Peptides against a protein of PDB entry 3VA4. Designs and how they scored, part 38

Target 1, 107 residues: chain A of PDB entry 3VA4
Amino acid sequence: EPIGQLRLFSGTHGPERDFPLYLGKNVVGRSPDCSVALPFPSISKQHAVIEISAWNKAPILQDCGSLNGTQIVKPPRVLPPGVSHRLRDQELILFADFPCQYHRLDV

## One batch from the design tools (peptide; aimed at target 1 P41 I43 K45 N68)

Design b2_p26_6_s3 (made by RFdiffusion4, then SolubleMPNN; from b2_p26_6, 22 letters changed)
Fold by OpenDDE base, seed 4:
Structure b2_p26_6_s3 (fold): chain B 107 residues (1-107), chain A 26 residues (1-26)
Amino acid sequence: as target 1 above (107 residues)
Amino acid sequence: SAAEAARRARLAREEELLRKQEELEL
């Protein structure tokens, strides 16, 4: 079962979408093979990764050297490639210019 | 709200990315 959820907010691209997050690596990217597939030209094929450990349900977000970056909204900062960021519940993230929200599931 | 914060963040980042794209094309 999913441990978390990543919500893509609605926008000009279309309606809101929710993506389940599982233990292990959840790749965010334009490639259809990604766990979180964001089929938009501003998103890199492999943009970022959200890794959830078996020992720690709090996920780690890393940018994978994406073209248009990964940003935390509060406080605002662009994540350097490969640097680990521990996600907080309800945290807002920008993949390129696409805002998303992480939600920790009650499991 | 989260939705409002998301909208503000989107607009700010979109403007920044547009500028960077334009600079790259010049």
Scores: peptide ipSAE 0.404, ipTM 0.834, DockQ to the pose 0.086
OpenDDE base, seeds 1, 2, 3, 5: peptide ipSAE 0.178, 0.349, 0.387, 0.132; ipTM 0.687, 0.810, 0.782, 0.654

Design b2_p26_6_s4 (made by RFdiffusion4, then SolubleMPNN; from b2_p26_6, 13 letters changed)
Fold by OpenDDE base, seed 4:
Structure b2_p26_6_s4 (fold): chain B 107 residues (1-107), chain A 26 residues (1-26)
Amino acid sequence: as target 1 above (107 residues)
Amino acid sequence: EEEEELEEELEELEEELERLEEEREL
């Protein structure tokens, strides 16, 4: 069962979508093989990764050297490639220009 | 015969599209 969720907010691309997050690496990218598949031109094929370990259920977000970047909304900052960011519940993220929100599931 | 030729052309175009999508570096 999923231990987290990534919500893509609704926009010009279409309706809101929810992606389950599991233990291990959850790849965010334009490639349809990604756990979080964002089929948009501004998203890199492998854009970012959300890694969740069994010993620490707080997800670690890393940008994978994406073209259009990954940003944390509060406090606002660009996430440099390969730099680890521990996600907090309800944290807002920008993958390129697409706003998303992490939600921790009670499991 | 014309239908088979059109199916072959469609297959070639689909293969070319796949190659272009793979080569797209973003």
Scores: peptide ipSAE 0.166, ipTM 0.540, DockQ to the pose 0.042
OpenDDE base, seeds 1, 2, 3, 5: peptide ipSAE 0.028, 0.029, 0.022, 0.023; ipTM 0.506, 0.478, 0.512, 0.507

Design b2_p26_7 (made by RFdiffusion4)
Pose (drawn by RFdiffusion4):
Structure b2_p26_7 (pose): chain A 107 residues (1-107), chain P 26 residues (1-26)
Amino acid sequence: as target 1 above (107 residues)
Amino acid sequence: SLEEELDDLEFELERLEKELEDLEEE
């Protein structure tokens, strides 16, 4: 069962798309093989990874050296490549120019 | 697919544009 959700907000690309997040590595990228496939040209083929050790542990987000970056929306931050960031419930993230929101599920 | 090939080409173009801008700034 999914233990988290990545919401890609609605935009030029159409209505919101929700992606389940599971225990283990959840790769965010453009490749259709990615666990979270965001098939937009500005997204890196392997853009970021959300690693989840348990349903009761905060996911760790890292940028994988993406071209257009990964940012935390609030407080505003750029995530340097390879630096771990613990995701908080409802935290807004940008992958390139695409805003998303992480939600923790129950349980 | 053709769409994926096009996305790859658009992405590579953007990468080259960013590299050129960085070099001009240096």

Design b2_p26_7_s1 (made by RFdiffusion4, then SolubleMPNN; from b2_p26_7, 18 letters changed)
Fold by OpenDDE base, seed 1:
Structure b2_p26_7_s1 (fold): chain B 107 residues (1-107), chain A 26 residues (1-26)
Amino acid sequence: as target 1 above (107 residues)
Amino acid sequence: SAEEKEAEKLFEEEKKKLEEARRKAE
């Protein structure tokens, strides 16, 4: 079962979408085989990764050297490539200019 | 930084649109 969820909020790109997150590496990117496939030109093929090592541990978000970046909204922070960021429940994230939210699922 | 402020602005704008759309659909 999924351990977490990444919600892509609705926008000009289309309706809201929810992506399940599992133990291990969940790749965020434009490539269709990514765990979180965001088929938009401003998203890098391999944009970022959300790694979940255990259900009771905070996931680790890393930007993979994306062109348009990965940002935390509150407090605002642009993530340097390859630097680990521990995701908090309900954390708001921007992949390029696409607003998303991570939340832990009850399992 | 300027980049962080712009990111926050973009998110708030999109979130506001979403909230408004959801409210109208109730």
Scores: peptide ipSAE 0.064, ipTM 0.582, DockQ to the pose 0.029
OpenDDE base, seeds 2, 3, 4, 5: peptide ipSAE 0.039, 0.054, 0.047, 0.045; ipTM 0.578, 0.575, 0.583, 0.584

Design b2_p26_7_s2 (made by RFdiffusion4, then SolubleMPNN; from b2_p26_7, 19 letters changed)
Fold by OpenDDE base, seed 3:
Structure b2_p26_7_s2 (fold): chain B 107 residues (1-107), chain A 26 residues (1-26)
Amino acid sequence: as target 1 above (107 residues)
Amino acid sequence: SAEELEAERLAERRRKELEAAREAAR
């Protein structure tokens, strides 16, 4: 069962897309094998990872050494590669130039 | 929403700053 959701905002690329997040490692990247597949040239094949250890614990976001970076919007922050960031509910995240929002599912 | 739009604009500005920093590091 999904523990959270990552919402890709609509834009010039197309409509909104929602991705379920599960326990374990959810890889964000351009590769179609990623849990969160963002098939855009500016996204690295393996761009970032969202790790969820338990339903009652905040997910951890890490940039995987992406070319165009991973940013937190509020407050503004560029994530250094490999540094753990604890996601808050409703967190706004920028993968390269693609804004997303994480939210916890009520399970 | 308006809030999301403002967040996107802010993120864009920060992205440009990051790009400038990367170019300066070459």
Scores: peptide ipSAE 0.668, ipTM 0.904, DockQ to the pose 0.058
OpenDDE base, seeds 1, 2, 4, 5: peptide ipSAE 0.645, 0.667, 0.653, 0.667; ipTM 0.899, 0.903, 0.899, 0.905

Design b2_p26_7_s4 (made by RFdiffusion4, then SolubleMPNN; from b2_p26_7, 17 letters changed)
Fold by OpenDDE base, seed 2:
Structure b2_p26_7_s4 (fold): chain B 107 residues (1-107), chain A 26 residues (1-26)
Amino acid sequence: as target 1 above (107 residues)
Amino acid sequence: SAEEEEAEKEFEELKKKLEEEAERLA
């Protein structure tokens, strides 16, 4: 069962997409094997990782040394590679220039 | 949606700030 969700907002790339997040490491990247597969050229094959250790803990987001970066929108923050960022519910994230939102699921 | 619109607005704001920072660092 998914513990969280990452929403990719609609845009020129297409409609909104929701990706389930599970316990452990959820890789965000262009590779089709990623948990959150974003098949866009500006996204690195392994762009970032969202690690969820428990349902009652905030997930940890880390950039994996992506080319175009990972950013928190509010308040604005560029994530240095490998630095842990705890995701708040409803957190707005930019993977490259793709706006996403993390949502904690009630499980 | 309202959330999407907010995200888009905040994205644009962030983009602007980052661009300004980049210019200062150049």
Scores: peptide ipSAE 0.030, ipTM 0.561, DockQ to the pose 0.052
OpenDDE base, seeds 1, 3, 4, 5: peptide ipSAE 0.025, 0.029, 0.027, 0.023; ipTM 0.519, 0.552, 0.563, 0.524

Design b2_p26_8 (made by RFdiffusion4)
Pose (drawn by RFdiffusion4):
Structure b2_p26_8 (pose): chain A 107 residues (1-107), chain P 26 residues (1-26)
Amino acid sequence: as target 1 above (107 residues)
Amino acid sequence: DALIAELQARQALLEPHHALLQTTHE
């Protein structure tokens, strides 16, 4: 069962798309093989990873050296490549120019 | 809601530029 959710907000691409997040590595990228496939040209083929060790542990987000970056929206931050960031529930993230929101699920 | 709307508006403006850079890079 999913233990988290990545919401890609609605935009020029259409209505919101929701992606389940599971225990283990959840790769965010353009490739259709990615756990979270965001099939938009500005997204890197392997853009970021959300690693989840347990349903009761904060996911860790890292940028994988993406071209257009990964940012935390609030507080505003750029995530340097390879630096771990613990995701909070309802935290807004940008992958390139695409805003998303992480939600922890229950349980 | 307002912050999300701003982000969506910025996505509409910037994405074509970043998409061009990504395509050129690849």

Design b2_p26_8_s1 (made by RFdiffusion4, then SolubleMPNN; from b2_p26_8, 16 letters changed)
Fold by OpenDDE base, seed 2:
Structure b2_p26_8_s1 (fold): chain B 107 residues (1-107), chain A 26 residues (1-26)
Amino acid sequence: as target 1 above (107 residues)
Amino acid sequence: SALIEELIEEHARREPELAARALAAE
């Protein structure tokens, strides 16, 4: 069962989508093989990774050297490639300019 | 929320440029 969820808000691309996040590495990217597949040109094939080491630990977000970057919304921050960022529940994230939100799930 | 709405609006505004950039980089 999923430990977390990444919500992609609705937009010109279509309706809202919820992606389950599991223990281990959840790759965010344009590649259809990604756990969080964002099939949009501005998204890198392998854009970022959300790693969950344990159900009771905050996930770690890392940008994978994406072209258009990964940002935290509040406070505004561009994530340097490969630098670990611990996700807070309800964290708002921009992959390129796509607004997403991380939600912790009770498991 | 108002913030999320703002982010969605900004996305709509910026995506065409970022998409074009990505395509040019290929």
Scores: peptide ipSAE 0.633, ipTM 0.925, DockQ to the pose 0.904
OpenDDE base, seeds 1, 3, 4, 5: peptide ipSAE 0.632, 0.529, 0.602, 0.593; ipTM 0.924, 0.902, 0.918, 0.917

Design b2_p26_8_s2 (made by RFdiffusion4, then SolubleMPNN; from b2_p26_8, 15 letters changed)
Fold by OpenDDE base, seed 5:
Structure b2_p26_8_s2 (fold): chain B 107 residues (1-107), chain A 26 residues (1-26)
Amino acid sequence: as target 1 above (107 residues)
Amino acid sequence: DELIAQLIAQHARREPAAAARNLAAE
């Protein structure tokens, strides 16, 4: 079962979407084979990765060298490619400029 | 949430240019 969830907020692209996150690598990108598929032109085919090593450990977010970048909202930070960022529960993330939120699930 | 609303609005403004950048790069 999923360890976490990534919420893509609603917008001009359509309604809100919730993506389950599992142990291991959860790839975020425009490619349809990504665990978190964001089929939007500003998103790189393989944009970022959220890796969860254990249910009781914070997920690690890394940008995969995306063109339009990955950012943390609070406090503001642009993630350099390949640099690990430990996600906090309820973390607000921008993939390109798409606002998302990470939630830890109680499992 | 006001912050989220602001981020959504920002996305709406920036998406066209961001899309164009990716299109040009590929």
Scores: peptide ipSAE 0.783, ipTM 0.962, DockQ to the pose 0.907
OpenDDE base, seeds 1, 2, 3, 4: peptide ipSAE 0.779, 0.781, 0.780, 0.780; ipTM 0.962, 0.962, 0.962, 0.962

Design b2_p26_8_s3 (made by RFdiffusion4, then SolubleMPNN; from b2_p26_8, 17 letters changed)
Fold by OpenDDE base, seed 1:
Structure b2_p26_8_s3 (fold): chain B 107 residues (1-107), chain A 26 residues (1-26)
Amino acid sequence: as target 1 above (107 residues)
Amino acid sequence: SELIEQLIAEHARREPLLAARALAAE
């Protein structure tokens, strides 16, 4: 069962999408084999990674050197490539300009 | 959420430009 969830909000691209996040590495990117597949041209093939460990269910987000960046919304912060950011429950994230929200699942 | 609505609005505005940039660069 998933440890977390990443929600992509609805927009011009279509309806809201929910992506389960599991223990280990959850890659966010345009490539179809990504755990969080965002098939949009502004998203890099491998854009970012959300890693969840067994000893700490709080995920670590890293940008993978994406073209259009990864940002935390509040407080606003652009994530430098490879720098770890611990996600808070209900944190709002921009992959390129796509607004998403992380939810920690109570499991 | 007003914040989320703002983010969605900004996305709608920016995405065409970011998409074009990506297509040109890759």
Scores: peptide ipSAE 0.626, ipTM 0.922, DockQ to the pose 0.895
OpenDDE base, seeds 2, 3, 4, 5: peptide ipSAE 0.607, 0.612, 0.613, 0.599; ipTM 0.918, 0.919, 0.919, 0.917

Design b2_p26_8_s4 (made by RFdiffusion4, then SolubleMPNN; from b2_p26_8, 15 letters changed)
Fold by OpenDDE base, seed 1:
Structure b2_p26_8_s4 (fold): chain B 107 residues (1-107), chain A 26 residues (1-26)
Amino acid sequence: as target 1 above (107 residues)
Amino acid sequence: DALIQQLIAEHARREPLRAAEALAAE
């Protein structure tokens, strides 16, 4: 069962999508084999990673040196590549210009 | 949520250009 969820909000690309997040490495990117596959040109093939450990269910988000970056919305912060950011429940994230929201699941 | 709606609106304006730029760079 998933430990968390990443929601991609609806937009010109289509309807809202929910991606389950599991223990370990959840790669966000344009490549179809990514756990969070965002098939959009502005998303890097391997854009970012959300890693969840058994020790702490709070995910660690890292940008993977993406072209168009990864940002935390509130408070605003551009994530430097490879720098760990611990996600809070309900955190709003921008992968390139795509707004997403992390939700911690009660499991 | 007003903030989310703002983000969605901004995305709608910016993504087409960003997508075009990305495709051109490849």
Scores: peptide ipSAE 0.667, ipTM 0.926, DockQ to the pose 0.791
OpenDDE base, seeds 2, 3, 4, 5: peptide ipSAE 0.656, 0.656, 0.662, 0.032; ipTM 0.925, 0.926, 0.925, 0.612

## One batch from the design tools (peptide; aimed at target 1 R30)

Design b2_p27_3 (made by RFdiffusion4)
Pose (drawn by RFdiffusion4):
Structure b2_p27_3 (pose): chain A 107 residues (1-107), chain P 27 residues (1-27)
Amino acid sequence: as target 1 above (107 residues)
Amino acid sequence: AEEDLSLAEFHAHFDANLQHAEELADE
């Protein structure tokens, strides 16, 4: 069962798209093979990874050296490539120009 | 060519989408 959710907000691309997040590596990228496939040109083929060790542990987000970056929306931060960031519930993230929100699920 | 396309799509949308993300974070 999914233990988290990545909500890609509605935009030019259409209505919101929700992606389940599971234990283990959840790769965010443009490639259809990615666990979270955001099929938009400005997203890197392997853009970021959300690693989840347990349902009761914070996911760790890392940028995989993406072209257009990964940012935390609030507080505003750029995530340097390879640096771990612990995701908080309801935390807003930008992958390139695409805003998303992480939600922890229950349980 | 693929990187140029990515950057062009990014810069076309980034400021508007950043402002929208900030509005969502303030809700």

Design b2_p27_3_s1 (made by RFdiffusion4, then SolubleMPNN; from b2_p27_3, 21 letters changed)
Fold by OpenDDE base, seed 5:
Structure b2_p27_3_s1 (fold): chain B 107 residues (1-107), chain A 27 residues (1-27)
Amino acid sequence: as target 1 above (107 residues)
Amino acid sequence: SEDAEAREAYEARYAESYEYALRLAEE
């Protein structure tokens, strides 16, 4: 059962997409094997990781040394590679040029 | 160059996406 969700907002790439997030490591990347597969050239094959250690704990986001970076919108912050960022509910995130939003699911 | 033009195009897309995200954050 998914614990969270990552929303990719609609844009020129296509419609909105929702990705379920589970316990463990949810890799965000261009590779089709990623939990959150964003098949766009500006996204690194393994761009970032959202790790959820428990259903009642905030997920941890880390950039994996991506080419175009990972940025938190509010407050604005570019994530250094490998540095842990605790995600807040409704957190807005830019993976490269793609706006996304994390939200916690009621489970 | 082709690489420079591609980078410029990306930076433009990024700026637009960031501004969009900022608007979302204010709602």
Scores: peptide ipSAE 0.719, ipTM 0.934, DockQ to the pose 0.499
OpenDDE base, seeds 1, 2, 3, 4: peptide ipSAE 0.711, 0.718, 0.716, 0.711; ipTM 0.932, 0.934, 0.933, 0.932

Design b2_p27_3_s2 (made by RFdiffusion4, then SolubleMPNN; from b2_p27_3, 16 letters changed)
Fold by OpenDDE base, seed 3:
Structure b2_p27_3_s2 (fold): chain B 107 residues (1-107), chain A 27 residues (1-27)
Amino acid sequence: as target 1 above (107 residues)
Amino acid sequence: SEEEEARRAYEAHYEASLKQAEELAAL
């Protein structure tokens, strides 16, 4: 079962969407085969990755050299490509200009 | 809401970037 969730907030693109996150690498990108498929032109085909090594470990977010970047909202931080960022529960993330939120699920 | 906060944060970043560009262009 999923041990995390990535929520894409609602917007002009459509309603809110929740994506389950599992152990291993969860790729965020425009490609339809991504675990978190964000089919928008401003999102890179392979934009970022959320890696979860264990249920009791903080997930690791890395930008994959995306064109329009990955940013943490609070405190504001642009993630350099390939640099690991440990996600906190309820972390707010911008993939390009799309606001999202990570949530740890009870498992 | 968190959604609105995230959107405002992005907008603020964009506006700041524009100001920076304007300042650089003025040099």
Scores: peptide ipSAE 0.082, ipTM 0.540, DockQ to the pose 0.044
OpenDDE base, seeds 1, 2, 4, 5: peptide ipSAE 0.038, 0.082, 0.031, 0.023; ipTM 0.604, 0.544, 0.596, 0.534; seed 2 fails the geometry check

Design b2_p27_3_s3 (made by RFdiffusion4, then SolubleMPNN; from b2_p27_3, 18 letters changed)
Fold by OpenDDE base, seed 2:
Structure b2_p27_3_s3 (fold): chain B 107 residues (1-107), chain A 27 residues (1-27)
Amino acid sequence: as target 1 above (107 residues)
Amino acid sequence: SEAEEAEKAFNARYEESLKFAEELANL
């Protein structure tokens, strides 16, 4: 069962979408094989990864050397490639020009 | 050039998305 959720907010691209996050590596990218598939040209094929080691631990977000970057909104921080960032519940994230939000699920 | 125009368009979308997220973060 999913341990977390990544929400893609609605916009010009279309309606809001929620992606389940599981134990292990959840790849965010344009490729349809990604756990979090964002089929938009500004998103790299393998853009970032959200790794969840346990249900009771905060996920780790890491940019995979994407073209258009990964940014934490508050406090503002552009993530250097390969640098681990611990996600807080309700964390707001920009993958390229797409705003998203991480949500911890009650498990 | 076409590439420059695409970059300009991206930057505009990025700034708009960032503003949206910042406003949401401050609610």
Scores: peptide ipSAE 0.722, ipTM 0.937, DockQ to the pose 0.508
OpenDDE base, seeds 1, 3, 4, 5: peptide ipSAE 0.719, 0.711, 0.709, 0.716; ipTM 0.937, 0.934, 0.934, 0.936

Design b2_p27_3_s4 (made by RFdiffusion4, then SolubleMPNN; from b2_p27_3, 14 letters changed)
Fold by OpenDDE base, seed 4:
Structure b2_p27_3_s4 (fold): chain B 107 residues (1-107), chain A 27 residues (1-27)
Amino acid sequence: as target 1 above (107 residues)
Amino acid sequence: AEEEEALAAYNAHYEESLKKAEELAAL
């Protein structure tokens, strides 16, 4: 059962999409094998990871050394590769140039 | 409002991302 959600906002790439997030590692990347598959050239094959622990309601976001980076939108902040960032509910994220939002599900 | 903010950020980084993507595609 999903305990979180990552929303990709609509844009020139297409309509809005929601990705369920589960316990463990949720890989964000261009590769179709990723839990959060973003099939866009500006996204690295394995771009970032959102890890959710059973005892930690706040997911940990890490950039995986992506080419175009992972950023927090509000306030603007580029995440250094491999550095853990605790996600807050409703937090806005840029994977490369793609705006997303994390939402914690109430389960 | 949050979507608007996110989209604004998208637009701000779009050109830079495209440039890097093109470089990657050339490899």
Scores: peptide ipSAE 0.056, ipTM 0.595, DockQ to the pose 0.080
OpenDDE base, seeds 1, 2, 3, 5: peptide ipSAE 0.021, 0.019, 0.020, 0.018; ipTM 0.480, 0.439, 0.462, 0.439

Design b2_p27_4 (made by RFdiffusion4)
Pose (drawn by RFdiffusion4):
Structure b2_p27_4 (pose): chain A 107 residues (1-107), chain P 27 residues (1-27)
Amino acid sequence: as target 1 above (107 residues)
Amino acid sequence: EEEEEEEIEEYLEEAEEEIEELEEEEE
């Protein structure tokens, strides 16, 4: 069962898309093979990874050297490539120009 | 509502073509 959710907000691309997040590696990228496939040209083929060790541990987000970056929206930050960031529930993240929101599920 | 659906369809088709072009360039 999913233990988290990545919400890609509605936009020019259409209504909101929700992606389940599971224990283990959840790769965010453009490739259809990615666990979270955001099929938009500005997203890197392997853009970022959300690693979840347990349902009761904070996911760790890392940018995988993406071309257009990964940012935390509030507080505003750029995530340097390879640096781990613990995701908080409801935290807004930008993958390139695409805003998303992480939600922890229960349980 | 119909115009918004058409705009979304056109945007997705263009995004797909851009991705195909990027893949061809990488090959």

Design b2_p27_4_s1 (made by RFdiffusion4, then SolubleMPNN; from b2_p27_4, 15 letters changed)
Fold by OpenDDE base, seed 4:
Structure b2_p27_4_s1 (fold): chain B 107 residues (1-107), chain A 27 residues (1-27)
Amino acid sequence: as target 1 above (107 residues)
Amino acid sequence: SEAEAEAIARAREEAARLIEEQERAER
């Protein structure tokens, strides 16, 4: 069962979309093979990864050296490639120019 | 919420600016 959810907010690209997050690596990227597939030109094929361990349900977000970057909104922070960021519930994230929100599921 | 909407709007604007700067730098 999913442990978390990543919401892509609505925009010019279309309506809101929700992606389930599971234990292990959840790759965010333009590639259709990604767990969180964002089929947009500004998104790198493998843009970022959200990793959730069996021992700790708190996800770790890492940018994978994306072209247009990964940012935390509050407080504002550009994530350097490969640097781990522990996601908090309801945290707002930018993948390139696409705003998303992480939601921890109560399971 | 309104605060969230404002944060998202600012984030989108900043992201757009950064992308534009990158594109200019690559020219």
Scores: peptide ipSAE 0.099, ipTM 0.599, DockQ to the pose 0.061
OpenDDE base, seeds 1, 2, 3, 5: peptide ipSAE 0.092, 0.090, 0.085, 0.072; ipTM 0.612, 0.609, 0.605, 0.606

Design b2_p27_4_s2 (made by RFdiffusion4, then SolubleMPNN; from b2_p27_4, 8 letters changed)
Fold by OpenDDE base, seed 5:
Structure b2_p27_4_s2 (fold): chain B 107 residues (1-107), chain A 27 residues (1-27)
Amino acid sequence: as target 1 above (107 residues)
Amino acid sequence: MEEEEERIRRIREEAEEEIRRLEEEEE
């Protein structure tokens, strides 16, 4: 069962979508093989990764050298490629220009 | 660069407003 969720907010691209996150590496990218598949031109094929080591640990987000970047909304921060960011529950993330929200599931 | 920064700022503000709405619905 999923340990977390990544919500893609609704926008010009379409309605809201929720992606389950599991233990291990959850790749965010344009490729349909990604755990979090964002099929948009501004998203890199392998854009970022959310790694979850345990249900009681905060996930680690890393940008994978994406073209249009990964940003934390509050406080505003551009993530350098390969630098680990510990996600907080309800954290807002921009993958390129797509706003998303991480949610920890109560398992 | 400036136009892109302004666009990103607007997206951030919209995202923050959406979270606020979600938080209010949970009360």
Scores: peptide ipSAE 0.179, ipTM 0.668, DockQ to the pose 0.029
OpenDDE base, seeds 1, 2, 3, 4: peptide ipSAE 0.177, 0.082, 0.076, 0.089; ipTM 0.676, 0.572, 0.563, 0.568

Design b2_p27_4_s3 (made by RFdiffusion4, then SolubleMPNN; from b2_p27_4, 15 letters changed)
Fold by OpenDDE base, seed 3:
Formats: structure tokens, C-alpha cells, sequence
Structure b2_p27_4_s3 (fold): chain B 107 residues (1-107), chain A 27 residues (1-27)
């Protein structure tokens, strides 16, 4: 069962979408076989990864060397490729220019 | 959700303004 959620906010691309996150590596990217598939040209095929090692630990977000980057919104920060960022509940993230929000589920 | 979108748009606007200012200084 999912232990987290990544929400893609609605925009010019279309309506809001919610993606379940599971234990292990959840790949964010343009490729349709990604756990979080964002089929947009500005998203890299394998853009970033959200790794969840345990239900009671904060997930780790890493950019995978994407073309258009991964950013934390508050406080603003561009993530260098391969550098670990511990996600907080309700944290806002930009993959390229697509706004998303991480939500921890109670399981 | 509306609040989050508004905050993101504000950041994008400020970034654009800074880029334009930088370009003017380099001209």
C-alpha cells in the first residue's frame, strides 16, 4: 500500500493528478514507466527520484541530472544532481516548471 | 491549493524580474 503521495497541481497542462508513493525508489520522469509519470517535454525521461526507506522516515528526493532541474519552493533552493534532500510533509516541489506537493500518508 | 499556486507564481515573477535586471546591467 502507498505510504506517501505526490500531487501535481492543475495548470495549463491539465487537471490535478495524485501519484501514490511506495517503499523503495519512486522515479519521477517523462517516461511512461516511471512511478510518477509526467509526460511533458520539459521533464527529463528520468528526472528525479523519491526514495522511501521506511514508513517512519522522511523520504529522500534527488535530482537525476535533469535538464530543467528540481527545486524546493519554500525556502527556494535548486537541488544539485545527486544531492539528498529530506522531504517534509506538505513540501512544495518544482520539477522543471511543474508545481507539486508531497504528502505523507498515515498507515 | 489556490494559496500554493499563488505563492509559486509570485516566486516565478520575482525570478523573471531579476533576470531582466541582470540583462540590462550587462548591456
Amino acid sequence: as target 1 above (107 residues)
Amino acid sequence: MEEEKRRIEEIRRKEAELIEEQERLEA
Scores: peptide ipSAE 0.039, ipTM 0.521, DockQ to the pose 0.035
OpenDDE base, seeds 1, 2, 4, 5: peptide ipSAE 0.030, 0.020, 0.024, 0.023; ipTM 0.510, 0.487, 0.516, 0.486

